# Designs tried in a protein design run: peptides against a protein of PDB entry 2AUS. Part 55

Target 1, 323 residues: chain A of PDB entry 2AUS
Amino acid sequence: ADIKREVIVKDDKAETNPKWGFPPDKRPIELHIQYGVINLDKPPGPTSHEVVAWIKRILNLEKAGHGGTLDPKVSGVLPVALERATRVVQALLPAGKEYVALMHLHGDVPEDKIRAVMKEFEGEIIQRPPLRSAVKRRLRTRKVYYIEILEIDGRDVLFRVGVEAGTYIRSLIHHIGLALGVGAHMAELRRTRSGPFKEDETLVTLHDLVDYYHFWKEDGIEEYIRKAIQPMEKAVEHLPKIWIKDSAVAAVAHGANLTVPGIVKLNAGIKKGDLVAIMTLKDELVALGKAMMSTQEMIERSKGIAVDVEKVFMPRDWYPKLW

## One batch from the design tools (peptide; aimed at target 1 V100 D156)

Design b2_p23_2_s4 (made by RFdiffusion4, then SolubleMPNN; from b2_p23_2, 16 letters changed)
Fold by OpenDDE base, seed 4:
Structure b2_p23_2_s4 (fold): chain B 323 residues (1-323), chain A 23 residues (1-23)
Amino acid sequence: as target 1 above (323 residues)
Amino acid sequence: LDKKIEERAREILERHRARRAAA
């Protein structure tokens, strides 16, 4: 998520009309909510779906969705995309995750051995999805990006772990316990990061949302609810981006594929098949799509389909039809 | 951010210790 992507400019003369669109910081509160994502601190106890249903009731919403399931007992970062932004969760599902985990060992193990064995679990691991997962139960490789031991207290091992999406920390801890020879289980788990969403000033509770909605509806104070909801563009910060001409925006907003002439600038390192965010020159999310070309092909070619547009977010009328 | 994660991590460990001492 924190990888700064190089930006390659294809058209250095491309300007944007300031009267068109609604930049993320310029949306009226109702529109901000319609295109919002909450960085929710999910409490332990409820399912992720129950929490989404509560947010819908609290904020009087028709639609919402979450950026990756947390088990009932697991707390922490749950991105909840609202209304028109609901489908942006598809950008968050494949995003890396960070957790703080407490592993309890079933026997005594020297600290040096704990540290050595846990380091061996950095990199590629083989996992089988648990029975409760909606995922086909096939063996699959997952990346453990890092394991940082925070504290060892006898049989209790507190650690931070960065993982590829759909890595099961419970299964990781089980395998670490087997490798240590004593066995282990997951005592506690908190998610501290989901792609661009982390434990920062944007993290809010369900109680905060109740209070902030009340302040808006009863007292006319929108500041708190505005701050509690992130623009949907936050949910795509970790994706490679393609910025398009004002003249291409309305076509893409109508569901047309992005063609190479519409590109103003793009991130380096886009591969064919990558999920990409199509942005305006004002950093508004137009659509998500599948790259049909690499970055290099999008630079070198004069024509062709650059992105197969899968999900449009921007309303059709924010930019004029210029074709 | 690392300090907040470390603080949350300590709170998790302390709560776990307290639960084990009460059991």
Scores: peptide ipSAE 0.130, ipTM 0.764, DockQ to the pose 0.834
OpenDDE base, seeds 1, 2, 3, 5: peptide ipSAE 0.108, 0.117, 0.110, 0.069; ipTM 0.765, 0.772, 0.771, 0.741

Design b2_p23_3 (made by RFdiffusion4)
Pose (drawn by RFdiffusion4):
Structure b2_p23_3 (pose): chain A 309 residues (1-127, 142-323), chain P 23 residues (1-23)
Amino acid sequence: ADIKREVIVKDDKAETNPKWGFPPDKRPIELHIQYGVINLDKPPGPTSHEVVAWIKRILNLEKAGHGGTLDPKVSGVLPVALERATRVVQALLPAGKEYVALMHLHGDVPEDKIRAVMKEFEGEIIQRKVYYIEILEIDGRDVLFRVGVEAGTYIRSLIHHIGLALGVGAHMAELRRTRSGPFKEDETLVTLHDLVDYYHFWKEDGIEEYIRKAIQPMEKAVEHLPKIWIKDSAVAAVAHGANLTVPGIVKLNAGIKKGDLVAIMTLKDELVALGKAMMSTQEMIERSKGIAVDVEKVFMPRDWYPKLW
Amino acid sequence: EEEWEEEKREKFEELYEKWKEEE
């Protein structure tokens, strides 16, 4: 997921006018929240659905959604997209996820076999692909390991299968998600407590600094997604519901294949929309016309890059 | 059963914090 993609510039002269839109990290606080995402450290106990409901109550929001469900007892990274950016969590499906898990073996198994069997579970699995498994600690029947997986991978099922392969059986004692696409345990990971307090600092004390840092621009959700940057003049047509045509492309990531989920960005690096690539990168460079992206969801409001009559 | 789950939860948290310190 976190492979740095090469950027290919097709129109080296394209410029963006500051009058239109906003750099993503410079939105007025209200707009920042309307188009924000929270990198939330979900506490054990509540369902992911309940956590989102609490967040909507805390932030007095109309809409919100999480990216990748965590079960009630699972803690960790739970991206929660807010308001107008609610559907941006779609951008996380192609990106992977990482967990730290505690596996309790129902029988004694030599460490040698445990490491050997765990390794064999990398690659593909049926229940999804397991990118990597790193054993952190093996203490008797307790195995602590870090695992990277494709989205929708049920870790409980993976541990159960490891238990079968070892014949002794296995139980997942605990699970914490450490990565969900570009969201990880860094300075942006916040708790529900921080969110409530920072919201009070803003609405009661008039200080927006803390609630601002607790909420990320929605563009964070597409950090690991192939991108196509378009001219200012092309943003309006897309923001108004049109698919993206090739003439509007300024630069794009290498490796885009037809059918890939892509993010359409302004030259300010704001998220305009998510869509499916109808052409490859090379075709987008060589061709002068045609639909480059079948737009599935528009995020940018019509007001930022307006059509003037 | 609940006591056991609680002990495993505490163990996981301790091991996890230790691992983060080593990183």

Design b2_p23_3_s1 (made by RFdiffusion4, then SolubleMPNN; from b2_p23_3, 17 letters changed)
Fold by OpenDDE base, seed 5:
Structure b2_p23_3_s1 (fold): chain B 323 residues (1-323), chain A 23 residues (1-23)
Amino acid sequence: as target 1 above (323 residues)
Amino acid sequence: SAAAEAERRAYFRRRLAEWRARE
């Protein structure tokens, strides 16, 4: 998520009409909710689906979806995309995750050995999905980006771990315990990051949402509910972006593929097949799509399909049809 | 035991709070 992507400008003279669209920071409250994502602090106990159902009830919404399941006992960062933004969760499912975990060892192990063995689990690991997963129980590799031991207290090991999407921390802890020779189990787990969503000032509880919705509906105070909901564009911050001309926006919003002439600027390092966010010059999310060209091909070519548009988010009327 | 689990939860919450205060 924190990868600073270089921005390559193709058209330095491209301007945007300030009267067109609804920039993420300038949406009326109702529209902001329709294109919103909540950085929810999921409590321990309920399923991620139950929590999504509660949010829909609290906020009087028809549709919502979450950016990746947390087990019932697991708390922390659960992005919940609302209404018209519901489909943006596709961008979050493959995103890296961070957790803080408490591992309990089933025997005494010297601290130096704990540190050494846990360091060996940085990199690629082999996992089998748990029985309770909706995923077929095939062996698969996953990346552990980092393991940081925060504290060791006898048999209790508190650590931070950054992982590839769909890494099972319970399974990781089990394997660490086996490698230590004493066995271990996951005592506690909290997710502290899901792609661009982290524990920050945007993190809200279900209780906060109840109160903030009440303040809006009964007291006429929209400020709290506005701050509690992030624009859907937050959910794509970790993706490579392509910024397009105003003249291309309406076509893409109608489901047309993005062609090379529509590109104003783009991130470096896009590969063919990558999920990319198509943005306006006002940083509005138009669509998600599959890159059909590399960044280099999008720079060098004068024509062709740059992005196969898979999911349109922007309404068709935010920008005029200029064709 | 349920008591040992409660103690571990209390420890986790405390240490997680201390960790967050350092970042």
Scores: peptide ipSAE 0.027, ipTM 0.646, DockQ to the pose 0.861
OpenDDE base, seeds 1, 2, 3, 4: peptide ipSAE 0.018, 0.018, 0.016, 0.021; ipTM 0.520, 0.432, 0.528, 0.547

Design b2_p23_3_s2 (made by RFdiffusion4, then SolubleMPNN; from b2_p23_3, 17 letters changed)
Fold by OpenDDE base, seed 5:
Structure b2_p23_3_s2 (fold): chain B 323 residues (1-323), chain A 23 residues (1-23)
Amino acid sequence: as target 1 above (323 residues)
Amino acid sequence: SAAEEARRRALFAERYAAARAAE
């Protein structure tokens, strides 16, 4: 999420009609909810699926989905995509995660040794998925981006860890414990980040959602529920983006692949096969797709399929058909 | 026990809050 991507402009003269579309900041409350993502503070206890079901009941929604399972005992950042935005969670599944963990050591270890050994776990690690994972239990490499020790209190080690998606912190702690020679287990875990979603002013509880929905429906106060729901575009902030001409929006919204002539600007460093967000010039999410070209190819070529459109989000009528 | 788990969660939350405030 923190990777600032350079923006390469292909067409510096491209303008957008202000009458077309619904920019993320200009959606009526009902439409905002239909294209929303909640940065939920998941309580410890319930499953991520139970929490999603509760949100659907609280907000009277037909559909919702979460941006990556938290175990029942794990609290913190659970992005929940709503209604028409439900499938935006596919952008969040591969996103990096941050956690704060409490590791309990099964023996006494000097603090200097704890620090030294935990530092060795930054970088690439080999993990085997737990039995309860939907993922095949094959050994796989995962990246630990950083480990920051926050506190050492005897046998308790509080630490922050940034990891690649699908890194198991419980397994990491087990391996740290083995490397320390005493063994260890995960006592507590909180997810503090899921891609662009973090612990900030947008983080809301289930109780907040109950209250905020009540204020809207009974008191006519939409402000709280509006703030509690992020636009779906938030869920793609970490993806490479391609911004398209107004004339290309309706075609993509109808499920047509993005062709090179439709590109106005794009992020640097797109590779063939990358998940990309197709955006309007008003930063509205049109679709997610698979890049069929690199950034360089999209710049150099005059024609061809730039993005294979996998999922359309934008309604077909927000922009006129200009073909 | 559920009470021990709750106490541990509370202590974790406190330690985390303290560590975050020190950053």
Scores: peptide ipSAE 0.259, ipTM 0.840, DockQ to the pose 0.683
OpenDDE base, seeds 1, 2, 3, 4: peptide ipSAE 0.043, 0.061, 0.054, 0.038; ipTM 0.720, 0.741, 0.734, 0.706

Design b2_p23_3_s3 (made by RFdiffusion4, then SolubleMPNN; from b2_p23_3, 12 letters changed)
Fold by OpenDDE base, seed 3:
Structure b2_p23_3_s3 (fold): chain B 323 residues (1-323), chain A 23 residues (1-23)
Amino acid sequence: as target 1 above (323 residues)
Amino acid sequence: MEEEEKERREYFEKKYKEYEEKE
C-alpha cells in the first residue's frame, strides 16, 4: 500500500477553484462522518456484521459496511465505511491483507526445518476454501507475498504473513503442518493490515467510539470523533488514480463515463480492466470505475472513454455543471 | 520472472497434491 505510484501530468495548466468541493481535511464534522471510514480494532468474539451493527447504533448511522470479513475469533484491522462512503468497500475487498498468526504444531520439529518449510510457502500457493466459506469450494491459487517468522517457542510459531485477498490463513497453517509432517492448527489470528489501513494512530476500539461520540454530542468536542474517522479517500490510497478537471467533475458525479479530455494527471501502469479511483485536483474521491484504456492510451489519445464509471461517491452539487 | 513464477507454481502444485494425499 505504501508504494508511491508515479504521476504523469497530461495538463500542467489545469487549475482548481478553491470554492468548489470539500477536500478531505475541510469537511464539516457531519459531512466528514457521511464520507468516513473507521479503522476499527475488531475485538475477538463478535462477527464482522455484528460489529458493523454496533457502530451504526453507537454513531446513529443508517448505513455502514466492512472492508473484508474477519472471523468471530479474529481480531484487528477492520475498515468500516460509513453512510455515503459504504460502497468504498469495493476498493478494500480485493486489497492485500497482513496477519500475525500463532501456529501450533502437533509434534516436535527442529527450528531450521520450520524456517525452511515456511519459506517454501512464499509466492503462489494452492488453496481449497473451507466448508464454511460462501465461495464455491474449487481449488484456487493465491499469492503469499511474504512470511516473517517472529518467534518459535517449541511447538508454537508466531509469524507475520502478507497475502492476496481471500487467502485463508487457517488453510495455509494446515498445509504448513502437513509439509512439516506433524500437522498444525491456527491457535490465534490478528489482522494487522487491510490495504491502506494498518495498526497505527488511526486504529480505534468500539469503546473509543462510544467515548468520542459522547464527547461530541454531550460536551461539543468534535476533535476525538473527527480523528477516529478517516476520510473515504483513505480507502482508495492503494488504487491507481486519475485526477480530472473541475469541468469534468460534475459529469462524472452524475454518472457519466470519464473521457480522455477530462484527465489532468494519472498514475503510471494503469492497465485496461483495472479498478481506478477518479479524483479531483483537491484529492476528493469522485468515483470508482474500470479503466477502458492503459495509462499510455490515456496519454496518446485525444478522445474516447478512459474509465467506465461504476460507483459515484461525490454529491452532484459539490462542483458546478460547466457544460 | 514469468518462467520463475511458472516453475514455482508447478512446484507448489506438486507439493499441494502430496499434502492432499496425506489427509
Scores: peptide ipSAE 0.030, ipTM 0.527, DockQ to the pose 0.021
OpenDDE base, seeds 1, 2, 4, 5: peptide ipSAE 0.028, 0.029, 0.025, 0.023; ipTM 0.492, 0.528, 0.486, 0.567

Design b2_p23_3_s4 (made by RFdiffusion4, then SolubleMPNN; from b2_p23_3, 15 letters changed)
Fold by OpenDDE base, seed 3:
Structure b2_p23_3_s4 (fold): chain B 323 residues (1-323), chain A 23 residues (1-23)
Amino acid sequence: as target 1 above (323 residues)
Amino acid sequence: SAAMEAERREYFRRKYREYLEKE
């Protein structure tokens, strides 16, 4: 999410019709909700599924989905995609995560040794999924991107950790405790980031959502609920993007694969097999798909399937059929 | 005792090595 991707322009003369589509910042409130993602501060106690069910009741929604399970006791950033945006959560599942964790050591260890050993856990680590995980219990590698020690108070170590998706912080803490020679357990855990979603001004509670929905429905004030819901395009900010011609949008919205002639600009570093976001020139999400070519192949080739379209988000009528 | 603590430390270090060797 933190790497700025270069944008390569293939067609510098491509224009977009301002009458077509609905840019993320210009959606009517009902449409904004239909294509929305909430950056929820999940409370400790409930499951992620219970919280999604509560949001559906609060906002009177038929469908919603979350961007990656938090355990009942874990609080913090839970992206919840709404209605027509529900399937955008698939873009968040592989995204990096950040946590603040409280580790309790089962013995006394000098602070210098704690710092030295925890630094050795930056990089690739081996993990076994916990017994209660739906994931196959095979040993697997995971990346720890960084560990930042925030505070050391005797046997209690507060730290920030950035990790690859599906890294178990409980297991990390267990292995740190083994390496320290005293053992350790996870006392507390909060998720502070899930891909593009972080602890910022967009983070809202369940109580905020109740209040903001009432302000809209009872008082006619839409400002609060509008700010509480992010456009679905936020959920794909961390993905490589391909921007397409207006003439290609309707075909992709009908489930056609993206062909090379439809590309206006694209991010550098796309590989075959990557999950990519197909965007309009107004930064509207059309679809998610699998890259069938690299960035270089999409530049050099005049024809062929660039993206295998897997999930369409844009309605078929936002752009005219030009084929 | 210092001896029991040393034995405990070595136990955990051994368990950590056994964990790394299961690649």
Scores: peptide ipSAE 0.181, ipTM 0.799, DockQ to the pose 0.025
OpenDDE base, seeds 1, 2, 4, 5: peptide ipSAE 0.015, 0.029, 0.037, 0.124; ipTM 0.425, 0.570, 0.425, 0.753

Design b2_p23_4_s3 (made by RFdiffusion4, then SolubleMPNN; failed a check: the pose's geometry; its pose is not in this set)
Amino acid sequence: MKLIREFLEKQRRLRERLAELLA

Design b2_p23_4_s4 (made by RFdiffusion4, then SolubleMPNN; failed a check: the pose's geometry; its pose is not in this set)
Amino acid sequence: MELIEAFRERQRELEARLAELLA

Design b2_p23_5_s2 (made by RFdiffusion4, then SolubleMPNN; its pose is not in this set)
Fold by OpenDDE base, seed 1:
Structure b2_p23_5_s2 (fold): chain B 323 residues (1-323), chain A 23 residues (1-23)
Amino acid sequence: as target 1 above (323 residues)
Amino acid sequence: SLIDEFRARQEELRERLEELLKR
């Protein structure tokens, strides 16, 4: 996720009109909220849906959605996309996740054996989704990217784990316990990362949102609520990007597919079928879509559909129709 | 310990939520 993708320039003479659009850093507070994503610290107890409902109530919103369900007992990073940004959560569903987990062992195991066995769970694992998941209960592979043991205290094991989307940490801990021969269960779990969202200065609580909304509405202080809400463009930072001409923006905002002549620059390594973000030259998110060409095909071809546009975010009036 | 700090943080978030729901 943190690898800077190479940017290939197709048109080095392409300019953008500074009067068109609303760059992420220049949105009025109301517009910033309409295109916002909160990096919420979800408390343990409530469902992800209950927390989204509370945020809608606190911030007086009509719509919101979350970037991937956390179980009721799980705390930490829950991206909540607001209003017109609600559909950006689809970019976060396939994103990698990181957790800190507390595993409790049901018997005594030497520390060296714990460390050795947990290292064997790095890589591909076979999981069956639990009954409570809306996912079909078929056996599937999932990747564990890394396991980092933070502390071992007798039968308690605190560890960090990076995983592919839809990996069940409870199931991982159960299988680790079986491999150790004593059994284990998940005592506590916190999500520390969801794609571009992590534990950092942008992480806010429900209490912070209550207070910050009050400071804005009652005291006229916008600073806190502005900082508590990230631009929707944050939710697509991990995706490959295609930057388009000003003349192509309004067509894409009306739901037209992106054609090759509209491309100014693009990331390297786009494959056919990839989810891509279509951006303006001011780094505004226009739309999400499916790549119909590779990066190489988008460079070499003079015409054709580059991206099948699936979700438009930009309003139709931010850029003029130039066709 | 990191385990104790982790447990304490989880409990603090529970307590804060309970306080918020009483308002």
Scores: peptide ipSAE 0.546, ipTM 0.937, DockQ to the pose 0.835
OpenDDE base, seeds 2, 3, 4, 5: peptide ipSAE 0.540, 0.541, 0.540, 0.544; ipTM 0.935, 0.935, 0.935, 0.936; seed 3 fails the geometry check

Design b2_p23_5_s3 (made by RFdiffusion4, then SolubleMPNN; its pose is not in this set)
Fold by OpenDDE base, seed 1:
Structure b2_p23_5_s3 (fold): chain B 323 residues (1-323), chain A 23 residues (1-23)
Amino acid sequence: as target 1 above (323 residues)
Amino acid sequence: SLIDEFRERQRRLRERLRELLER
């Protein structure tokens, strides 16, 4: 969800030195790649791991990781975090997903009945994870945020579905088919959204990456590969943010927890236990961590640990040590 | 139809992958 989070300013006089750090829009191409995320259009056929291995070969990378597995037969939005950004994918795992699915019914059902029954699957559903899932096979509740029927053609039903992370669309379609009384299966599936990554101008294919890397390495043209790679900060847009003083950046980059005096501004609605992004005043990602206070506690308190820092991304040398 | 367009998009992605793997 494009939830516009309110920003609460705690220190309105805090300034940032323009000579420190590397804002997402001002990174040299090599540094941009080192802190990059590709919004990949995964083709149907390969595993998500095979596709990540191909991207590593195409772009001559040592490390990469994906923002949540797509099954081999599933296409569409697969965020692939590169090099130093690889661990930013942890922010995308819990993020909501959208899919377009083609369901095939095993019998004839009136359109009005299809529409009525599919609407009943909006909200909370009970699922059992598939046998091949790394998740324990316990019954669990998942949220279906919305179902939008796009087209019905006899036994074929094309629909958009927004779901909580780890909802199995194949299982949803199976249960819809049971509720319709005729049975159903998933004919095709495409992921159209994974948190902040969607089907937009940033979506690129493996073919695009081959061509764009060639244009950079052989022709010296950086523009295409630069546009094909998003800054790692894109992968945390959906998280609540805390912006910190320049004097706090180096300490957090060394793995120190964020204390309340380091906060300049923050999003409203942070709860204790939330995953939060720690940002500079130039919107650079310093670290991910667990909130140890609510937004209200971070405003009212003068001291204490605000964020338990779990993963640092920023290099230790981008900001000076001021302690 | 949107169904035909959706199937065709999935087909094109499979073909482009095949072409890439055959290079």
Scores: peptide ipSAE 0.534, ipTM 0.936, DockQ to the pose 0.803
OpenDDE base, seeds 2, 3, 4, 5: peptide ipSAE 0.526, 0.530, 0.527, 0.529; ipTM 0.934, 0.935, 0.935, 0.935

Design b2_p23_5_s4 (made by RFdiffusion4, then SolubleMPNN; its pose is not in this set)
Fold by OpenDDE base, seed 2:
Structure b2_p23_5_s4 (fold): chain B 323 residues (1-323), chain A 23 residues (1-23)
Amino acid sequence: as target 1 above (323 residues)
Amino acid sequence: SLIEEFRARQEKLRERLEELLKR
């Protein structure tokens, strides 16, 4: 669920200068690309790294990164952060994921038993990472948020599954098959969601990117490529946010920690240690950082470090130095 | 069926990729 976080206002009189910064909807096309994220429909076959390399070639980019690996055979939602936005993928790595999976059973099982057993896999599960994962092969718990059976046809089971980041659907299917007593394997898998990125009108193919880049470069039509690239701020929509004064923006953009006096408004429910997005009053991403205070502490205190700034995204010159 | 549609969609994405790689 996109839990809309409550917004608490600390300074209701805080204004922003319209001449400073570049709001997500007001970036020139070149700047929009430099601070962009593509909601890519990854085809089955290539690695996520190969697809990122192709995007870099198609769009003539020096740097890009993806918001969480999809195995070669897996299709669907792969957020690809571009150029100066490349590091925003760190906000997407811990985000929840949704998949549609086709499981094939190795024996006949009554439908009622399939439904009953699959429901038992909602909640906490124990997984061992596969051999080829970059992660140490330690047993770990993962949350399965929901399992929705879409169709059962004999030994074929199509289902939607919402999971905690780094849940292996192949391993889940293997364990379901063991619990059913017949065994199972993953026939097909598609990722349908990665945090704020989902299957919607923003989902684009590699073909779309080729065509849209051509329309821009050869025909001077920027509309298609502009729509195909989301602002980097999309990649932090799921994070708790802190909005800061114009006078604090340049300091944070230079890597200074956010202090309490710089806060205009913030989301409820921030805990110490949470990853937070520091935003301007124009909803521009300044930086990602670690909360050093709770929301309540940030409201009650007049001073102190609110956020330890870890990654700056905003250029240092978008806002004037006012310190 | 939803299973058939899902398989067909996966296959179409494979075919389109193969076409792109031949260009």
Scores: peptide ipSAE 0.550, ipTM 0.937, DockQ to the pose 0.838
OpenDDE base, seeds 1, 3, 4, 5: peptide ipSAE 0.548, 0.548, 0.547, 0.547; ipTM 0.938, 0.937, 0.937, 0.937

Design b2_p23_6 (made by RFdiffusion4)
Pose (drawn by RFdiffusion4):
Structure b2_p23_6 (pose): chain A 309 residues (1-127, 142-323), chain P 23 residues (1-23)
Amino acid sequence: ADIKREVIVKDDKAETNPKWGFPPDKRPIELHIQYGVINLDKPPGPTSHEVVAWIKRILNLEKAGHGGTLDPKVSGVLPVALERATRVVQALLPAGKEYVALMHLHGDVPEDKIRAVMKEFEGEIIQRKVYYIEILEIDGRDVLFRVGVEAGTYIRSLIHHIGLALGVGAHMAELRRTRSGPFKEDETLVTLHDLVDYYHFWKEDGIEEYIRKAIQPMEKAVEHLPKIWIKDSAVAAVAHGANLTVPGIVKLNAGIKKGDLVAIMTLKDELVALGKAMMSTQEMIERSKGIAVDVEKVFMPRDWYPKLW
Amino acid sequence: EEEEIERWKEWAQEVREKREEEE
């Protein structure tokens, strides 16, 4: 998921006018929240659905959604997209996820076999692909390990299968997500307590600094997604519901294949929309016309890059 | 990275102590 993509510039002269839109990290606080995402450290106990409901009450929001469900007892990274950026969590499906898990073996098994069997579970699995498994600690029947997986991978099922392969059986004692696409345990990971307090600092004390840092621009959700940057003049057509045509492309990532989920970005690096690539990168460079992206969801409001009559 | 691994080992220890008390 976190492979740095090469950027290919087709129109080296394209410029963006500051009058239109905003750099993503410089939105007025209300707009920042309307188009924000929270990198939330979900506490054990509540369901993911319940956590989102609490967030909507805390931030007095109309809409919100999480990216990748965590079960009630699971803690960790839970991206929560807000308001107008609610659907941006779609961008996380192609990106992977990473967990730290505690596995309790129902029988004694030599460490040698445990490490050997765990390694064999990398690659593909049926319940999804397991990118990597790293054993952190093996203390008796307790195995602490870090695992990277494709989205929708049920870790409980993975541990169960490891238990079967070992014949002794296995139980998942605990699970914590450490990564969900570009969201990880860094300075942006916040708790529900921080969110409530920072909201009070803003609405009661008038200080926006803390609630601002607790909420990320929605563009964060597409950091690991192939991108196509378009001219200012092309943004309006897309923002108004049209698919993206090739003439509007300024630069794009290498490796885009037909059918890939892509992010359409302004030259300010704001998220305009998510869509499916109808052409490859090379076809987008060589062709002068045609639909480059079948737009599935538009995020940018019509007001930022307006059509003038 | 080492600090994170240690923090996770401390977190797993708390889970193990809780499980043992429940038993």

